# Designs tried in a protein design run: peptides against a protein of PDB entry 5EIB. Part 85

Target 1, 366 residues: chain A of PDB entry 5EIB
Amino acid sequence: VDLEPGTMDSVRSGPFGQIFRPDNFVFGQSGAGNNWAKGHYTEGAELVDSVLDVVRKESESCDCLQGFQLTHSLGGGTGSGMGTLLISKIREEYPDRIMNTFSVMPSPKVSDTVVEPYNATLSVHQLVENTDETYCIDNEALYDICFRTLKLTTPTYGDLNHLVSATMSGVTTCLRFPGQLNADLRKLAVNMVPFPRLHFFMPGFAPLTSRGSQQYRALTVPELTQQMFDSKNMMAACDPRHGRYLTVAAIFRGRMSMKEVDEQMLNVQNKNSSYFVEWIPNNVKTAVCDIPPRGLKMSATFIGNSTAIQELFKRISEQFTAMFRRKAFLHWYTGEGMDEMEFTEAESNMNDLVSEYQQYQDATAD
Target 2, 366 residues: chain A of PDB entry 5EIB as posed
Amino acid sequence: VDLEPGTMDSVRSGPFGQIFRPDNFVFGQSGAGNNWAKGHYTEGAELVDSVLDVVRKESESCDCLQGFQLTHSLGGGTGSGMGTLLISKIREEYPDRIMNTFSVMPSPKVSDTVVEPYNATLSVHQLVENTDETYSIDNEALYDICFRTLKLTTPTYGDLNHLVSATMSGVTTCLRFPGQLNADLRKLAVNMVPFPRLHFFMPGFAPLTSRGSQQYRALTVPELTQQMFDSKNMMAACDPRHGRYLTVAAIFRGRMSMKEVDEQMLNVQNKNSSYFVEWIPNNVKTAVCDIPPRGLKMSATFIGNSTAIQELFKRISEQFTAMFRRKAFLHWYTGEGMDEMEFTEAESNMNDLVSEYQQYQDATAD

## One batch from the design tools (peptide; made by RFdiffusion4, then SolubleMPNN)

Design b2_p13_6_s1 (from b2_p13_6, 7 letters changed)
Fold by OpenDDE base, seed 3:
Structure b2_p13_6_s1 (fold): chain B 366 residues (1-366), chain A 13 residues (1-13)
Amino acid sequence: as target 1 above (366 residues)
Amino acid sequence: MRASEAKRAERLA
């Protein structure tokens, strides 16, 4: 789905263009112009019914519909505005199904789109209310991984999207292979989301290795475990050491000893015990899938629900507040039918979310 | 080059 036709042509001409049904390509002509309100109230609202018709058709063809997975950006108008409109409409029609998102967070390091803080804040407001699980994929963290860890001097969107695709493949492993932990979206939510509003995850993928170091790297369970829990490996731009993990899931792929995995997971948890809440029992879950990802002997994928995620929301909130106090570009949103109150409500709800994370960070076992 | 500059270059090519 896009509000621009050119993205659909790129997908159709790509190596996987033929795996999608032609009728499942839904697109507009005008684009959102990086405006959330165009995505949500005008251009996106004109297209949403045609998307919902496809969603219904595909849902009816499912033997067992678990829920929905949306991949979108929060900085652009289509992914943010139309994406959150689509989430709201799907939630209304399928209230008993899981809504899962891969939400790409904007960064000034990656994009020069000035209104991204508005689009992100308005999107987070919708995600808090209408999603069950949100993987926070931060373009700032992706850029930093590409630059610092992968040693890419000039990271491209291709390099960032490679990290996203590896992570998405990792977190969906249990859904695609039978007999795993978190084998369905609802089970993942039960294990990962102790409080309904606190459903924002820090993803991570290992191994991440620079081209120059690939030939010297032995892939081992200890090295994967260590890298997976490293703050520099988080695909959300927050430091887990500044917060506490509410819940963690680790998904190992490849031929490895389950005993070695359990030992390393216990060791990393014990070494990092101060970074876990003490009042949630059995809050670390581990899965092992014998099938490695393509091109790797083994991998590990991390899913963290951490109170440190508030650093991401604080960054967006600070940028939002600095623009909103100046009423910068507000006329572009109000001209599409938005009220200034919607900005204030979205800011308030995001600040409440930050306060909730802080409350649970400071909570002690009674 | 920022990723924004790369995306601009891809749109102009």
Scores: peptide ipSAE 0.000, ipTM 0.454, DockQ to the pose 0.017
Fold by OpenDDE base, seed 5:
Structure b2_p13_6_s1 (fold): chain B 366 residues (1-366), chain A 13 residues (1-13)
Amino acid sequence: as target 1 above (366 residues)
Amino acid sequence: MRASEAKRAERLA
């Protein structure tokens, strides 16, 4: 789905374009112009029914519909505005199904789109209410990984999207291969989301290796385990050491000893015990899939529900507040039928979410 | 660069 036709042509001409049914390409003509309100109230609202018709048709063809997965950006107008409109409409029609998102968070290091803080804040407000699971894929973190860890002098969207694809492949491993932990979306939610609003995940991937060092690196279970818990490997720009893990899932892929994985996972938990909440028993889950990812002998994917995710929301909130106090560009949103009150409601709800994470960070076992 | 401009630049390259 896109509000611009040229995106669909790029997908269709791509290496995997033929896996999608031609009739499932739904697109507009005008685009959203990086405006959430165009995506949500005008251009996106004109297209949403055509998307819902496709969603219904595909849902009816499922033997066992678990839920929905949306991949979108929060900095743009289509992914943010129309994406959250679709989430809302799907949730209204399928209230008992899991809504999962891969939400790409904006960064000033990656994009010069000045209104990204508005689009992100308005989107987060919708995601808090209408999703069950959200993987926070932060362009800030992706850029920093590409530049600092991968030693790319000028990171491209292709380089960032490679990390996104590796992460998405990692976190969906248990859904794609039978007999694993979190084999369905609902089971993932039960294991990862102790409180309904606190459903924003910090994903991480190992190995992350620069092209120059890739030939010299042996991949071992201890190295994967250490790297996946390193703040530098998080796909969200948060330091887990500034918060506490509510829940963790670790997904190992490749031929390895399950005993060695369990030993290393216990060691890393014990070493980092101060960064876990003590009042959630058995809050770390581990899976091992014998099938490695393409091009690697082994990998580890991390899913963290951490109170440190508040750093990401605080960054967006600070940028939002600095613009909103000046009423900068508000007329672009209000001109599409949006009220200024929706900005203050979205800001308030995101600040409440930050406060909730802080409350659970400071909570002790009584 | 706007994401749309970056995507345009990638399409024009």
Scores: peptide ipSAE 0.005, ipTM 0.465, DockQ to the pose 0.018
Fold by OpenDDE base, seed 4:
Structure b2_p13_6_s1 (fold): chain B 366 residues (1-366), chain A 13 residues (1-13)
Amino acid sequence: as target 1 above (366 residues)
Amino acid sequence: MRASEAKRAERLA
């Protein structure tokens, strides 16, 4: 789905364009112009029914519908505005199904689009209420990985999207291969989300590889285990050492010893015990899939529900507040039918979420 | 270039 036709043409002409049904390409003509309100109330609202018709048709064709997965950006107008509209509408029609998102968080390091903090804050407000699981894929973190870890002097969206694709492939491993931990979306939610509003995940991946860079060195299980818990490997710009893990899932891929994985996972938990809440027993889950990702001998994917995710939301909130206090560009949103009150409600709800994470960070076992 | 145009150019490369 897009509000611009050229994105659909690029997907259709791409190496995998034929895997999608032609009738499932739903697109507008005008785009959202990086405006959440155009995505949510105008251009997106005109297109949403045609998307819902496709969603219904595909849902009816499923033998066992688990839920929905949305991949979207929060900095743009289409992914943020129309994406959250779609989430709301799908939640209304399918209240018993899991809503999962891959939400790309904006960063000033990656985009000069000044209104991204508005689009992100308005989106997070919707995601708090209408999703069950949200993978926070932060362009800040992706840029920092590309620049600092991968030594790319001028990271491109191609470089960032390579990391996104590796992460998405990693976190969906258990859904795609039988006999794994968290083999369905609901089981993932049960294991990862102890409190309904605290459903924002920091993903991580090891080994980190640039597009076109072959890692000639095979990593070991100890190296993978250490790397996936390193803050530098997190796809969200948060330091886990500044918070506490509520829950963790680790997905190993490739031919390795389960015993060695369990030993290394125990060792890393013990070394990082101060960064876990003590009042959630058995809050680390491990899966091993014998099938490695393409081009790698082995990998590890991390999913963390950590109170450190508040650093991401604080960053967006600070950027939002700096613009909103000046009423900068508000007329672009109000002109599409929004009220200024919706901005303050979204800011408030995101700040409440930050406060909730902090409360659980500071909570001790009685 | 708008960030959207840069994204589009990089998808086509």
Scores: peptide ipSAE 0.005, ipTM 0.463, DockQ to the pose 0.018
Fold by OpenDDE base, seed 1:
Structure b2_p13_6_s1 (fold): chain B 366 residues (1-366), chain A 13 residues (1-13)
Amino acid sequence: as target 1 above (366 residues)
Amino acid sequence: MRASEAKRAERLA
């Protein structure tokens, strides 16, 4: 789905364009112009019914519909505005199905689009209410990984999207291969989301190694375990050491000892016990899939529900507030039928979410 | 170039 035809042409011409049904390409002509309101109230609203018709058709073809997975950006107009409209409409029609998202967070390090804080804040407001699980894929963290860890002098969107694809492949491993922990979306939600509003995940992928050092790095279970818990390896721009993990899932892939995995996972929990809440028992889950990712002997994918994720929302909130106080660019949104009150409601709900994370960070077992 | 134009150029390259 896109409000611009050129994106669909890029997908069709790509190496995997033929895996999608032609009838499942739904697109507009005018685009959203990086405006959430165009995505949500005008251009996106004209297209949403055509998308829902496809969603219904594909849902009816499922033997067992677990839920939906949306991949979108929060900085743009289509992914943010139309994406959240689509989530709302799907939730209304399928209230008993899981809504999962891969939400790409905007960063000034990656994009010069000045209105991204508005688009992100308005989107987060919708995601808090209408999703069950949201993977926070932060362009700031991806850029920093590319630059610092991968030693890429000038990270491209191709480099960032490579990390996104590896992460998405990792977190969906349990859904794609039988006999795993979190084998369905509902079970993932039960294990990862102790409080309904606190459903924003910090993903990570290991190994991440620069091209120049790949030949010198041994892929071992201890090394994967150490890297996946390293703050520099998080694909959300927050430091887990500034918060506490509510829940964690680790997905190992490749031929390895289950005993060694369990030992290393126990060791890392014990070493980092101060960064876990003590009042959620058995809050770390581990899965091992014998099938490695393409091109690697082994990998590990991290999913963290951490109170440190509030650093990401605070960053967006600060950027939003600095623009909104000046009423900068508001006429672009109000001209598409938005009320100024919706900005204040979205800001308030995101600040409430930050306060909720802080409350559970400070909570004790007593 | 707008960031959207840069993304489009990188997708077309």
Scores: peptide ipSAE 0.000, ipTM 0.466, DockQ to the pose 0.018

Design b2_p13_6_s2 (from b2_p13_6, 7 letters changed)
Fold by OpenDDE base, seed 5:
Structure b2_p13_6_s2 (fold): chain B 366 residues (1-366), chain A 13 residues (1-13)
Amino acid sequence: as target 1 above (366 residues)
Amino acid sequence: MRASEVARAKRLA
């Protein structure tokens, strides 16, 4: 789905364009112009019914519908505005199904689009209410990984999207291969989300290695385990050491010893015990899939529900507040039928979410 | 193309 036709042509001409049914390409002509309100209330609203017809048709063809997975950006108008409209409409029609998102968070390091803090804040407001689980894929973290870890002097969208694809492949491993932990979206939510509003995940991937160092690096279970918990391997620009893990899932891929994995996972938890809440028993889950990712002998994927995720929301909130106080560009949103009150409500709900994370960070076992 | 260059081209006019 896109509000611009040229995106669909790029997907169709891509190496995997033929895996999608031609009739499942739904697109507009005008785009959203990086305006959330245009995506949500005008251009997106005109297209949403055509998307819902496709969603219904595909859902009816399922023998066992678990839920929905949306991949979108929160900085652009289509992914943010129309994406959250679709989430709302799908949730209204399928209230008992899991809503999962891969939400790409904007960063000034990656994009010069001034209104991204508005689009992100308005989107987060919708995601808090209408999703069950959200992978926070932060363009700031992706850029920093590309630049600092991968030693790419000029990161491209191709470089960032490679990290996104590796992360998505990692976190969906248990859904794609039988007999794993979190084998369905509902089990993932039950294990990862102890409180309904606190469903924003910090993903991470290992190994992350520069092209020049790949030939010299041995992939071992201890090294993968250490890197998976390293803040530099997180796909969200948050330091886990500034918060506490509510829940963790670790997905190992490749031929390895389950015993060695369990030993290393116990060691890393014990070493980092101060960064876990003590009042959630058995809050770390581990899976091992014998099938490695393409091009690697082994990998580890991390899913963290951490109170440190508040750093990401605070960053967006600070940028939002600095613009909103000046009423900068508000007329572009109000001109599409949006009320200024919706900005204040979205800001308030995101600040409440930050406060909730802080409350559970400071909570002790009674 | 860099992410920043794409973002500049897609700015609200």
Scores: peptide ipSAE 0.006, ipTM 0.447, DockQ to the pose 0.023
Fold by OpenDDE base, seed 2:
Structure b2_p13_6_s2 (fold): chain B 366 residues (1-366), chain A 13 residues (1-13)
Amino acid sequence: as target 1 above (366 residues)
Amino acid sequence: MRASEVARAKRLA
C-alpha cells in the first residue's frame, strides 16, 4: 500500500515483486507530502476502503487468522497517517485479532523532513490505543549501528533496511517455524506485554553484519548472548542500563546446545539483575530454532520490553514541543481538517506513556 | 544515495 505509484512499481520490478498478488497492490496518485493529516483524513481516507477490501479477502482465505502485521514509517505521511488509519479500521473490524506493527521511528540523522516529530507523535498516540505489539525500529539506532559498528561512512537506506530485515526475520522466527516458544502473536503478547499500554519493544540483533560482508566470523553462544544485551546492538536509540526490563525474549537460530543457551541466558540475567524488575517472575523467555538465517551459521534476536524506551519517546516529545510551541507548519495539518486539540491530545498521551514507564521503573516488590 | 539525500529528493517530488 502506498499513496504514490512509484513505490509499488519499485516493489513490482524488484527481485521479490512476483511473490505478491497484482490485485494486492493498492496505491494512490497524489502522495501524502510527508503530512500525517493527508494520510489520515484526506488522501489516505479516499484509499482506505480499497485496502480494507483486500484485507477482508485475504483474511477470509486464512484457515486461522492470528492477526495483522503492519510495516510502516512514522516520519512520512503515508506510513504514519494512512498506516494508523488502517490500524484503526482493522481494529474496528477485527477487535479479537492481534495488531502487530514494525514502526520505523524518525531521526534527524537520517531525514531532513522537518515535520517528522508531528507525524511520529500523532502516530504514537494511535499505536498506544490500537496496537497490541509494536517493534520500535529507530532510524537513529540503525544509523548509529551502520556508522559506528559496521563502519559505514555514509549509511544508505539499503544498509538500514538490511538491519530492519534481519530484525524482522529474527522476531518472526517463532511464527514461521514449528515447535517454538511464542509460536503465535497472542502468546507473544501474553509473554511480552504485562500492561496493555506498555507494548513497545526494543529489538536487537547479533551478529551485526553488513550486506556483502564476506568476513563472517562465526560467533559462539556466549558471544551472541553478550552482544544481544549490548546497548550498541539495540535497534532503538535508548540505553537499557537507564531503565529496567519488564520482559525479554531471546530467539537463537542455528545448531547449538540448548543447555549452553540456558546457561548463558541465566548468566546474563544474573550479571544484569539490576536492570530487570524483580516483581515479574520468569520475565525472560528463550527460544532456539535449529534453522539459521540465510548466510549465517547462527544468530540471536532480542526483544526487550524496557522502561528505557521512554528515552525514545522523550526525544520525539522534545522535538514535537519545540515545533508546536512555535506553531510551525500547523497550517499544513489544520488545512486537511485537523484540530490543534489532536496535537495536544497526542502529546499528552505520549507523556502519560513516559510517566507509566517511569512508574514501573521505580516500582519495588511490596 | 544517503538516507538524508533520498528523504530530500522525496520532498522535491
Scores: peptide ipSAE 0.005, ipTM 0.451, DockQ to the pose 0.022
Fold by OpenDDE base, seed 1:
Structure b2_p13_6_s2 (fold): chain B 366 residues (1-366), chain A 13 residues (1-13)
Amino acid sequence: as target 1 above (366 residues)
Amino acid sequence: MRASEVARAKRLA
């Protein structure tokens, strides 16, 4: 789905364009112009019914519909505005199904689009209410990984998207291969989301290795485990050491010892016990899939529900507030039929979310 | 209900 035809043509011409049904390409002509309100109230609202018709058709063809998975950006107009409109409409029609998202968070390091803080804040407001689980894929973190860890001097969208694709493949492993922990979206939500509003995950993928160092690196379970829990490996720009893990899932892929995995996972929890809440028993879950990802002997994928994720939301909130106090660019949104009050409501709800994370960070077992 | 009790009740064993 897109409000621009050019993105769809790129997908069709790509190496996997033929895996999608032609009738499942739904697109507009005008685009959203990086405006959430165009995506949500005007251009996106004109296209949404056509998308819902496709969603219904594909849902009816499922033997067992678990839920929906949306991949979108929060900085743009289409992914943010139309994406959240779609989530709302799908939630209304399928209230008993899981809503899962891969939400790409904007960063000034990656994009010069000035209104991204508005689009992100308005989107987060919708995601808090209408999703069951959201993977926060932060362009800030992806850029920093590419630059610092992968030693890429000038990270490209291709480099960032490679990390995104590896992470998405990792977190969906349990859904794609039988007999694993979190084998369905509902089980994942039950294990990862102790509180309904606190459903934002920090993902991570290991191994991450610079091209120059790949030849010297042995892939071992201890190294994967250590890298997976390293703050520099998080795909969300927050330091887990500044918060506490509510829940964690680790997905190992490849031929390895289950015993060694369990030992290393126990060791990392014990070493980092201060960064876990003590009042959620068995809050780390581990899965091992014998099938490695393409081109690797083994990998580990991390899913963290951490109170440190508030650092990401605080960053967006600070950027939002700095613009909103000046009423900068508001006429672009109000001109599409949006009320200024919705900005204040979205800001408030995101600040409430931050406060909720802080409350559970400070909570004790007593 | 304490936050800890709600969290414990939701997790799969």
Scores: peptide ipSAE 0.030, ipTM 0.649, DockQ to the pose 0.028
Fold by OpenDDE base, seed 4:
Structure b2_p13_6_s2 (fold): chain B 366 residues (1-366), chain A 13 residues (1-13)
Amino acid sequence: as target 1 above (366 residues)
Amino acid sequence: MRASEVARAKRLA
């Protein structure tokens, strides 16, 4: 789905374009112009019914519909505005199904789109209410990984998208291969989301590899385990040491000893025990899949529900507030039918979410 | 090309 036709042509002409049904390409002509309101109330609202018709058709063809997975950006207009509209509409029609998202958080390091903080804040407001689990793929973190870890002097969207694809492949491993922990979206939510609003995940991946680097160093289980818990490997720009883990899932891929994995996972938990809440028992889950990712002998994927995610939301909130106080570009949104109150409500709800994370961070066992 | 430059180019397209 896109509000621009050229994106569909790029997907269709891509190396995997033929895996998608032609009738499932739904697109507009005008785009959203990086405006959440165009995506949500005007251009996106004109297209949403055509998308819902396809969603219904595909849902009816499923033998066992678990839920929905959306991949979108929060900095743009289509992914943010139309994406959250679509989530809302799907939630209304399928209230008993899991809503899962891969939400790309904007960063000034990656994009010069001035209004990204508005689009992100308005989107987060919708995601808090209408999703069950959200992987926070933060362009800040992706850029920092590319620049600092992968030593790319000028990271491209291709470099960032390589990390996104590796992460998405990792976190979906248990859904794609039988006999794994969190084998369905609902089990993932039960294990990862102790409180309904606190459903934003920090993903991480090891080993981190650049596109075109052919020399994949074979990592050991101890090295993979250490890298997964390193803040530098997080795909969200948060330091887990500034918060506490509510829940963690680790997915190992490749031929390795389960005993060694369990030993290393226990060791890393014990080493980092101060960064876990003590009042959620058995809050770390581990899976091992014998099938490695393409081009690697082994990998590890991390999913963290941590109160440190508030650093990401605070960053967006600070950027939002700095712009909103000046009423900068508000006329672009109000001209599409938005009220200034919607901005204030979205800011308030995101700040409430930050406060909730802080409350649970400071909570002690009775 | 930087991600920011790609984003700027997409705005001009």
Scores: peptide ipSAE 0.000, ipTM 0.428, DockQ to the pose 0.021

